Peptides against a protein of PDB entry 4DOW. Designs and how they scored, part 84

Target 1, 157 residues: chain A of PDB entry 4DOW
Amino acid sequence: TFSWVGRPLPNRKQFQQMYREICMKINDGSEIHIKVGQFVLIQGEDNKKPYVAKLIELFQNGAEVPPKKCARVQWFVRFLEIPVSKRHLLGRSPPAQEIFWYDCSDWDNKINVETIIGPVQVVALAPEEVIPVDQKSEETLFVKLSWNKKDFAPLPP

## One batch from the design tools (peptide; made by RFdiffusion4, then SolubleMPNN)

Design b2_p21_4_s3 (from b2_p21_4, 12 letters changed)
Fold by OpenDDE base, seed 1:
Structure b2_p21_4_s3 (fold): chain B 157 residues (1-157), chain A 21 residues (1-21)
Amino acid sequence: as target 1 above (157 residues)
Amino acid sequence: SDEKYYEELKKRREEALSKFF
């Protein structure tokens, strides 16, 4: 279950109440607080790894009845989501922990918070930096580049 | 084609996420 933390933030969007933080209650009864700006794992396709996204906004969508708890996200893509014909453009074999900033606006970036599996650590690195693949960073994801459906590029500002 | 692939990729993502709407 998900519940808002704190009072709504001032905003100018109709039928929306914005929040900075949401509480996710896990099956064991524990609670995890997730804030705007953090990264999350999102339920993906069957038999595939979860999607990865950065939370940009948390809002209650009052245009729906009943209102929905939603988020706006910045999508990332995994290497295996990139078409086979273009994977060579990376010029290297990425570790499993590497993800790519999706630099396109053609995807719907609104999600139901119920799709959120949990938080995940994502570390931005310069292209020349080495991705640590040791056991200490096993669950940490790393982003060096963006993907715009055509080529890899340095991360957006 | 790559364009067809991206369309399918988008569709699959939407389908996966729509299960929660």
Scores: peptide ipSAE 0.561, ipTM 0.923, DockQ to the pose 0.866
Fold by OpenDDE base, seed 2:
Structure b2_p21_4_s3 (fold): chain B 157 residues (1-157), chain A 21 residues (1-21)
Amino acid sequence: as target 1 above (157 residues)
Amino acid sequence: SDEKYYEELKKRREEALSKFF
């Protein structure tokens, strides 16, 4: 169950109410608050790892009947989502914790909040920084580069 | 082709996300 936290933010988009924070109530009754700017795991394909995204906007889409709780996201991609023929362009074998900023606009960046599994920590690193893969950092994902379907590049500002 | 691959990825992502209303 998802519910908005706080009052709607000022917005000029018709049929939309924007929010800064949403509350996710899980099965055990506990609540998790997720805010714009945080990173989330999103339900992926069956038998696949969840998608990873950064929350850019939280909004209720009043144009739909009934209104839907939605989010606009910046997508990340996992190494295994990159075509096999292009993986060599990285020049290294990334750890499982590494993800890449998806620098394309061909994917719809609007999601239903019901797809959100929960928050996740994503840390941006400089190219020369080593990705820690110890037990303490197992739940943390790391991003060094962007992927634009053609090549890897430094992260966007 | 890579283009076909990307289209398939897009489709699979959309399908996965569309399961939630």
Scores: peptide ipSAE 0.563, ipTM 0.922, DockQ to the pose 0.843
Fold by OpenDDE base, seed 3:
Structure b2_p21_4_s3 (fold): chain B 157 residues (1-157), chain A 21 residues (1-21)
Amino acid sequence: as target 1 above (157 residues)
Amino acid sequence: SDEKYYEELKKRREEALSKFF
């Protein structure tokens, strides 16, 4: 169950109400609040790891009946999502915790909030920095580079 | 081809996300 937190943000879009925060009610009755700018895990393919994305907007799409709770996201990709023929371009074997900023616009970046599993920590690192892989940081993801379907590059500014 | 791979990847993502109406 998802519900908006707070009042809609001021905007001039005719059929959209924008929000800063959404509340996710979990099966055990606990609540998790997720805000614009945070990173989330999104339900992936069967027997696959969840997708990773950064929340850019939270909005209710009033053009639909009934209105739909949606999010606009910036996608990330995991190393194993990159074609086998291109993986060598990284020049190293990344740890499982590394993800890549998807620097393309060919994917729909609107999702239903019901696809959100929960928040996740994503830390940006410089290329020369070592990704810490320890028990405490096991659930933390790290991003150093972007992927544009052709090559890896430094993160966008 | 890599292009076909990307299209399939896109399709699978869309299908996974469409399970939630």
Scores: peptide ipSAE 0.560, ipTM 0.922, DockQ to the pose 0.836
Fold by OpenDDE base, seed 5:
Structure b2_p21_4_s3 (fold): chain B 157 residues (1-157), chain A 21 residues (1-21)
Amino acid sequence: as target 1 above (157 residues)
Amino acid sequence: SDEKYYEELKKRREEALSKFF
């Protein structure tokens, strides 16, 4: 289950209340707080790895009945989501921990918070930095590049 | 085509996420 933490932030959007933080209650009864700016794993297709996204906004959408707890996100893509015909453009074989900033506007970036599996650590690296792949860091994801459906590019600011 | 692939990818993502709307 999900519940808002704190008071709504000032905004002028009709039917929307914006928040900084949300509380997620997980299976063992413990609670995890997730804030705007953090990264999350999102429920993917059946038998597939979860999606990865950065939280941009947290808001309750009062235009829906009943009101929905929503998030606006910046999407990332995994290497295996990139077309086979374009993978060679990377020029290397990425580790499983590498993800790419999705630099396109063709995807809806609004999600229901119920799609969130949990938080995940995403570390931005310069191109020359080595991605550490070991047992201690296997849960951490790394991003060096963006993907715009045409080519890879340096990360946006 | 790549265009078809991207449209399918978009569709699958939307379908996966729509289960919660």
Scores: peptide ipSAE 0.562, ipTM 0.923, DockQ to the pose 0.828

Design b2_p21_4_s4 (from b2_p21_4, 11 letters changed)
Fold by OpenDDE base, seed 2:
Structure b2_p21_4_s4 (fold): chain B 157 residues (1-157), chain A 21 residues (1-21)
Amino acid sequence: as target 1 above (157 residues)
Amino acid sequence: DDEKYYEELKKEREKALSKFF
């Protein structure tokens, strides 16, 4: 169950109410608050790892009947989502914790908040920084580069 | 080819997300 936290933000978009924060109530009754700017895991296909995204906007889409709680996201991709023929362009074998900023606009970046599994920590690193892969950091993801379907590049500003 | 791969990747993501629409 998802519910908005706080009052709607000022917005000029018709049929939309924007929010800064959403509350996710899980099965055990506990609540998790997720804010714009945080990173989330999103339900993927069966037997596959969840998608990773950064929350850019949280909004209720009043144009739909009934209204839907939605988010606009910046997508990330996992190394295994990159075509096999292009993986060599990285020049190294990344750890499982590494993800890449998806620098393309061909994917719809609007999601239903019901797809959100939960928050996740994503840390941006400089290229020369080592990705820690110890047990303490197992749940933390790291991003050094962007992927634009053709090549890897430094992260966008 | 890569173009077909990207299209399938897109469709797969959309399919997964559409289960919650």
Scores: peptide ipSAE 0.582, ipTM 0.927, DockQ to the pose 0.903
Fold by OpenDDE base, seed 3:
Structure b2_p21_4_s4 (fold): chain B 157 residues (1-157), chain A 21 residues (1-21)
Amino acid sequence: as target 1 above (157 residues)
Amino acid sequence: DDEKYYEELKKEREKALSKFF
């Protein structure tokens, strides 16, 4: 169950109400608040790792009946999502915790909030920094580079 | 071809996300 937190943000879009925060009610009855700018795990296919995305916007699409709770996201990709023929371009074997900023616009970046599993911590690192892989940081993801379907590059500014 | 792979990857993502109407 998802519900908006707070009042809609001021905007001039005719059929959209924008929000800063959404509340996710979990099966055990606990609540998790997720805000714009945070990173989330999104439900993938069965037996597949969740997708990773950064929340850019939270909005209710009033053009639909009934209105739909949506999010606009910036996608990330995991190393194993990159074609086998291109993986060598990284020049190293990344740890499982590394993800890549998807620097393309060919994917729909609007999602239903019901696809969100929960928040996740994503830390941006410089290329020369070592990704810490310890018990405490096991659930933290790290991003150093972007992927544009052709090559890896430094993160966008 | 990698182009076909990217299309399949896109469709896979769309399929997964479409389960939640």
Scores: peptide ipSAE 0.579, ipTM 0.926, DockQ to the pose 0.838
Fold by OpenDDE base, seed 1:
Structure b2_p21_4_s4 (fold): chain B 157 residues (1-157), chain A 21 residues (1-21)
Amino acid sequence: as target 1 above (157 residues)
Amino acid sequence: DDEKYYEELKKEREKALSKFF
C-alpha cells in the first residue's frame, strides 16, 4: 500500500496535488519512504527485469474517480532493451549494472505508484570512469550515457 | 526495422504499466 507523506506542495496544475514523499508499506509491515529525485524499480513483464526510473513528480490525479496516486518519471533503459542492431554502437560490453538515460519523450512518463517495486540506487558516472562490479556494488546501478534511439551520448545536463 | 522494434518496445512498456491502471 502507498500513502502520502507530508502536506501537499503548492502547484499550479489543475486537479492535482503534488507531494515530495510517499510511503510504501511492504508485506512484512515495514515501511519504505520514497522521495522525488530518487530512483525506483518498476514492475515490468513477468519474464523481464524491472524497469528503472527516476521520480520527477509525485502527485494525486484528481481528474480520475477515484483519484490515483501517480508519479512522473524519467525512464532509463537496460542494454537488452536496445535493438540488437544498435548495441554495437556502445563499443563495449556493458556490465549488468549499467543502464542508460532514455533521451526521448515518446514514452508516457506517468505511472501509477502501485507499479513501484521499491527504491534502487543509481549512480551517475563520467564516461571514462570505471563501473564498480564488485560485490559491494552488486545491487547498485550505474549510468554513464543516454540513449536517444539513434546513438549513445553523454548524459544530459 | 528499428522503428517497428521501438513501437513494440513502447507497447510492451505500456502493456506492463497498464495492468496497474
Scores: peptide ipSAE 0.582, ipTM 0.927, DockQ to the pose 0.833
Fold by OpenDDE base, seed 5:
Structure b2_p21_4_s4 (fold): chain B 157 residues (1-157), chain A 21 residues (1-21)
Amino acid sequence: as target 1 above (157 residues)
Amino acid sequence: DDEKYYEELKKEREKALSKFF
């Protein structure tokens, strides 16, 4: 289950209440707080790896009945989501921990918070920095580049 | 066809996420 943390932030959007933080109650009864700016894993299809996204906004959408707890996100893509015909453009074999900033506007970036599996650590690296791949860091994801459906490019600011 | 692939990828994501709307 999900519940808002704190008071809504000032905004002028009709039917929307914006928040900084949301509380996620997980299976063992413990609670995890997730804030705007953090990264999350999002439920994919069955037998598929979860999606990765950065939270841009947290808001309750009062235009829906009943009101829904939503998030606006910046999408990332995994290497295996890149078309086979374009993977060679990377020029290297990435580790499983590498993800790419999706630099396109063709995807809806609004999600229901119920799609969130949990938080995940995403570390931005310069191209020359080595991605550490070991047992201790296997849960951490790394991003060096963006993907715009045409080519890989340096990360946006 | 890469364009077809991108559309399918979009639809797959939307389908997965729509289960919660």
Scores: peptide ipSAE 0.581, ipTM 0.927, DockQ to the pose 0.870

Design b2_p21_5_s1 (from b2_p21_5, 11 letters changed)
Fold by OpenDDE base, seed 4:
Structure b2_p21_5_s1 (fold): chain B 157 residues (1-157), chain A 21 residues (1-21)
Amino acid sequence: as target 1 above (157 residues)
Amino acid sequence: DEEVEKKVKEDIEKANEEASK
């Protein structure tokens, strides 16, 4: 179950009410608050790992009946989601914890909040920094580069 | 997933070897 936290922000788009924070209630009754700017795991396809995304906007879509709770996201991609023929462009074998900023507009960046599995920690690193691969960092994802379907590049500003 | 990761590693290593020659 998802519910809005706080007052709606001033309307910037027609038929949309924007929010800064949403509350996710899980089966045991506990609540997790997720804010704009945080990173989340999104339900993936069958037999695939969850997608990773940064929350850009939280909004209620008033154009639908009943209104839907939605989010606009910035996508990340896992290395194994990149086509096999292009993986060599990285020039190294990344750890499983590394993800890449998806610098392309071909993916729909609007999601239903009900597809959110939960929050996840994403840490940006400089290219020369080492990604820790140990038990304490297993749940943390790291990003160094962007992927634009053609090549890897430094992160956007 | 382990098999895929191993294959990726091998492909990268092969590519690096070819680039170094």
Scores: peptide ipSAE 0.023, ipTM 0.505, DockQ to the pose 0.022
Fold by OpenDDE base, seed 1:
Structure b2_p21_5_s1 (fold): chain B 157 residues (1-157), chain A 21 residues (1-21)
Amino acid sequence: as target 1 above (157 residues)
Amino acid sequence: DEEVEKKVKEDIEKANEEASK
């Protein structure tokens, strides 16, 4: 179950109420608050790892009946989501913790909040920085580069 | 570097194999 936290933010977008925070209630009855700017795991397809995204906007789409709780996201892509024929362009074997900033607009960046599994920690690193593998960082994902369907590149400024 | 590229391809193939399980 998902519910908005706080009042809608002032905006002029027709049929859209924006929020800064949403509450996710999980099975054990506990609650997790997720805010704009945080990174989240999104439910993947069957036998697929969850997608990774940064929350850009949280909004209720009033144009739908009934209104839907939605989010706009910046997608990240896992290495194994990149076409096999282009993976060699990275020039190295990335650790499992590495993800890539998806620098394309062909993916729909609107999601239903009900597809959110939970928050995840994502840390940006310089290309020369080493991804830590200690116990504390096992659940942390790291991003060094962007992927634009053609090649890898430095992260956007 | 060709050696690096070969190793990358090998690792990718291994990763694909693991992902297919």
Scores: peptide ipSAE 0.026, ipTM 0.545, DockQ to the pose 0.036
Fold by OpenDDE base, seed 3:
Structure b2_p21_5_s1 (fold): chain B 157 residues (1-157), chain A 21 residues (1-21)
Amino acid sequence: as target 1 above (157 residues)
Amino acid sequence: DEEVEKKVKEDIEKANEEASK
């Protein structure tokens, strides 16, 4: 169950009410608050790892009946989501914790908040920095580069 | 990955429990 936290933000979009925060109620009855700017895991396809995204906007789409709670996201891509023929362009075998900033506009960046599994920690690193792998960082994802379907590049500013 | 999703949810729950203590 998802519910808005706080009052709608001022915006000029007629059919959209924007919010800064959403509350996710999980199975044990506890609540997790997720804010714009945080990173989340999104339900993947069958037998696929969850997608990773940064929340850009949280909004209720009033143009739909009934209104839907939605989010606009910046996608990240896992190495295994990159076409096999292009993976060699990285020039190394990335650890499982590495993700890439998806620098393309071809993906729909609108999601239903119901697809959010939960928050995830994403840490940006310089290309030369080593990705730490320990028990405490097992759930932390790291991003060094962007992927634009053609090549890897430094993170966008 | 239902298993992954379940694991993530479990981890979140555990983290919340630890944070509440």
Scores: peptide ipSAE 0.020, ipTM 0.515, DockQ to the pose 0.034
Fold by OpenDDE base, seed 2:
Structure b2_p21_5_s1 (fold): chain B 157 residues (1-157), chain A 21 residues (1-21)
Amino acid sequence: as target 1 above (157 residues)
Amino acid sequence: DEEVEKKVKEDIEKANEEASK
C-alpha cells in the first residue's frame, strides 16, 4: 500500500498533484518513506532482476479513473540488460554491483508506484575509483558510466 | 528498513533462480 506524505506541491499541471515523499506500507505493517531523488528497485519481468531507477517526480495522475499514484524516473541499466553484441564496448568485465545511467528517451519514464519493490543505495564513482566488493557493500549499486544504446560514456553531470 | 531490504534480496534471489532454470 502506498500513500502520499505531506501536502501536494504547487504546480501548473491541471490533473497532476505533485509530492515530495511517499509512504510504502509492507505486508507486516511496517512503513518506509521514499523521497524524490532517492533510488528504487522496480519490479521486472518474469525471470529478470528488478530494474533500477532514480525518482525524479512523484505525482497523482488525476486524469485516470481511478486516479493513479505515479512517478517519473531516470532509468539505470544493468550490464546483463545490455545486448550481448554491445557488451564488449565496455572493454572490461564489470562487477555485479555496477549499473549504468540510461541515456536514451525510448524507455517510458513513467511508472506506477505500485511497481516499486523498495529503496536501494546507488553511489556514483569516478572511473578511477574502485567498486568495493564485500559483504557490507553487497546491496549497494555503483555507477561510473552512461549507456545510450550505442556506446558507453562518462556520467552526465 | 531491514524488512524491505530482506524482501528485495529475496526477490533478486528468486529472479536469479528462475533465470538459471
Scores: peptide ipSAE 0.023, ipTM 0.604, DockQ to the pose 0.037

Design b2_p21_5_s2 (from b2_p21_5, 10 letters changed)
Fold by OpenDDE base, seed 4:
Structure b2_p21_5_s2 (fold): chain B 157 residues (1-157), chain A 21 residues (1-21)
Amino acid sequence: as target 1 above (157 residues)
Amino acid sequence: DEEVEEKVKNDIEEANKKASE
């Protein structure tokens, strides 16, 4: 179950009410608050790991009946999601914890909040920084580069 | 409350790590 937290922000887009925060209530009654700017796991396809995304906007889509709680996201891609023929362009074998900023517009960046599994920690690193591979970091994802379907590049500003 | 949220977060992240890809 998802519910809005706080009052809606001033309307910037037609048929949309924007929010800063949403509450996710799980089966045991506990609650998780997720804010714009945080990273989340999104339901993947069958037998696939969840997708990773950064929340850019939280909004209620008034164009739908009934209105739906939605989000706009910045997608990240896992190394194993990159075509096999292009993986060599990285020039190294990344740890499983590394993800890449998806610098393409071909993916729909609008999601239903019901597809959110939960929050996840994503840490941005400089290219020269080493990704830690210890027990502490196993639950953290790291991003150093972007992927634009052609090559890897430094992270966008 | 915060402790519960952190626990859930950790469980999800661990599950993500172990999930098939």
Scores: peptide ipSAE 0.026, ipTM 0.567, DockQ to the pose 0.029; fails the geometry check
Fold by OpenDDE base, seed 5:
Structure b2_p21_5_s2 (fold): chain B 157 residues (1-157), chain A 21 residues (1-21)
Amino acid sequence: as target 1 above (157 residues)
Amino acid sequence: DEEVEEKVKNDIEEANKKASE
């Protein structure tokens, strides 16, 4: 169950009411607050690992009937989501914790908030930086590069 | 709530281990 936290933000978008924060109620009854700018895991396809995304906007879409709670996201991609034929372009075997900034517009960046599994920690690193030993848990993801379906590149500014 | 955050992290870790790509 998802519910808005706080008052809607002023915006000029017709049929969209924007928010800063949403509350997610999990099975044990606990509540998790997720804010714009945080990173989340999104439900993947059957038997697939969750997708990773950064929340850019939270909004209620009044153009839908009934209105739906939605988010706009910046997608990340896992190494194993990259086509096999192009993985060699990285020039190294990445750790399982590494993800890549998806630098393409071909993916729909609008999601239903109900697909959010929960928040996840994502740490940006410079290409020359190594993953700290004390942060090598599978609970933290790291991003060094972007992927634009053609090649890997430094993160966008 | 730190306890909630830790629980979520554990659930995420478990989900990542069980799911394939």
Scores: peptide ipSAE 0.022, ipTM 0.571, DockQ to the pose 0.031
Fold by OpenDDE base, seed 3:
Structure b2_p21_5_s2 (fold): chain B 157 residues (1-157), chain A 21 residues (1-21)
Amino acid sequence: as target 1 above (157 residues)
Amino acid sequence: DEEVEEKVKNDIEEANKKASE
């Protein structure tokens, strides 16, 4: 179950109510609050690993009947989501904790909030920085580069 | 890589659960 936290933000978008925070109630009855700007895991396809995304906007879409709770996101991509034929372009074998900023507009960046599994920690690193693999870092994903379907590049500003 | 990825996923989920308690 998902519910809005706080009052709608002032906006000029017709048929949309913007929010800063949403509350998700999980199976054990506890509640998790997620805010715009945080990173989340999104339900993957079938047996695929969850997608990783940064929340850009939280909004209720009043154009739908009934109104739907939605989010606009910036996608990240896992190494294994990159085509096999292009993985060599990285020039190294990344740790499982590494993800890449998806620098393309071909993916729909609108999601239903019901697809959110939960929050996740994402840390940006410089290309020369080492991704730690220890107990404390096991719950953290790391991003160094972007992927634009053609090549890897430095992160956007 | 697959084993590590699965572990990361599980650890994240566990951490999130603990944080919400």
Scores: peptide ipSAE 0.038, ipTM 0.579, DockQ to the pose 0.043; fails the geometry check
Fold by OpenDDE base, seed 1:
Parts: C-alpha cells; sequence; structure tokens
Structure b2_p21_5_s2 (fold): chain B 157 residues (1-157), chain A 21 residues (1-21)
C-alpha cells in the first residue's frame, strides 16, 4: 500500500498533484518513506531482475479515472540487459554491482508506484575508482558510465 | 526474477523491522 506524505507541492501542471515523499507499507505493518531523488528497485518482467531507477517526480495523475499514483524516473540498465553483441564495448567484465545510466528516451519514464519494490543505494564513481566488495557494500549498486544503446560514455554532469 | 524480487522485499522488510525495534 502506498500513500502520499505531506501536502501537494505547488505546480502548474494540469491534472497533476506533485509530492515530495511517499509512504510504502510493507507486509509486517512497518512503513518506509521514499523521497524524490532516491533510488528504487522496480518490479521486473518474468525471469528478469528488478529494474533500477532514480525518482525524479512523484505525482498523482488526475487525468486518469480513478487517479493513479505515479512517478517519473531516470532509468539505469544492468549489464545483462545490454545486447550481447554490444557488451564487448565496455572492454571489461563488470561486477554484478555495476549499473549504467540509461541515456536514451525510448523507454517510458513514467511508472506506477505500485511497481516499486523498495529503496536501493546507488553510488556514483569515477571510472578509475574501484568498486568495493565488502559486506557493507554488497547491497550497494555503483554507476560509472552511461549507456546510449550505441556505446558507453562518461556520466553526464 | 520473481524469486529475486521476493528476496529483496523480504530483506527490506527485515531491515525495517530491525530499525523499528
Amino acid sequence: as target 1 above (157 residues)
Amino acid sequence: DEEVEEKVKNDIEEANKKASE
């Protein structure tokens, strides 16, 4: 179950109420709050690992009946989601913890908040920095590069 | 992967439970 936290933010978008934070109620009755700017795991397709995304906007879409709780996101892509024929362009074998900034507009960046599994930690690193492999970082994902369906590139500023 | 998703959910729930103690 998802519910908005706080009052709607002032905005000029017709049929949209924007929010800063959403509350996710989990099975044991506890609650976790997720804010704009945080990273989340999104439910994947069958036999696919969860997607990774950064929350850009949280909004209620009043144009739908009934209104839907939605989010706009910046997508990240896992190495195994990249076509096999292009993986060699990375020039290395990435660790499982590495993800890539998806620098394309072909993916719909609007999601239903109900697809959010939970928050996840994502850390940006310089290309020369080593991804740490310790117990504390096992659940942390790391991003060094972007992927634009043609090649890998440094992260956008 | 549904199994992975469930594991992640369970881990989050467990973490939140511990944080609520």
Scores: peptide ipSAE 0.029, ipTM 0.585, DockQ to the pose 0.038; fails the geometry check

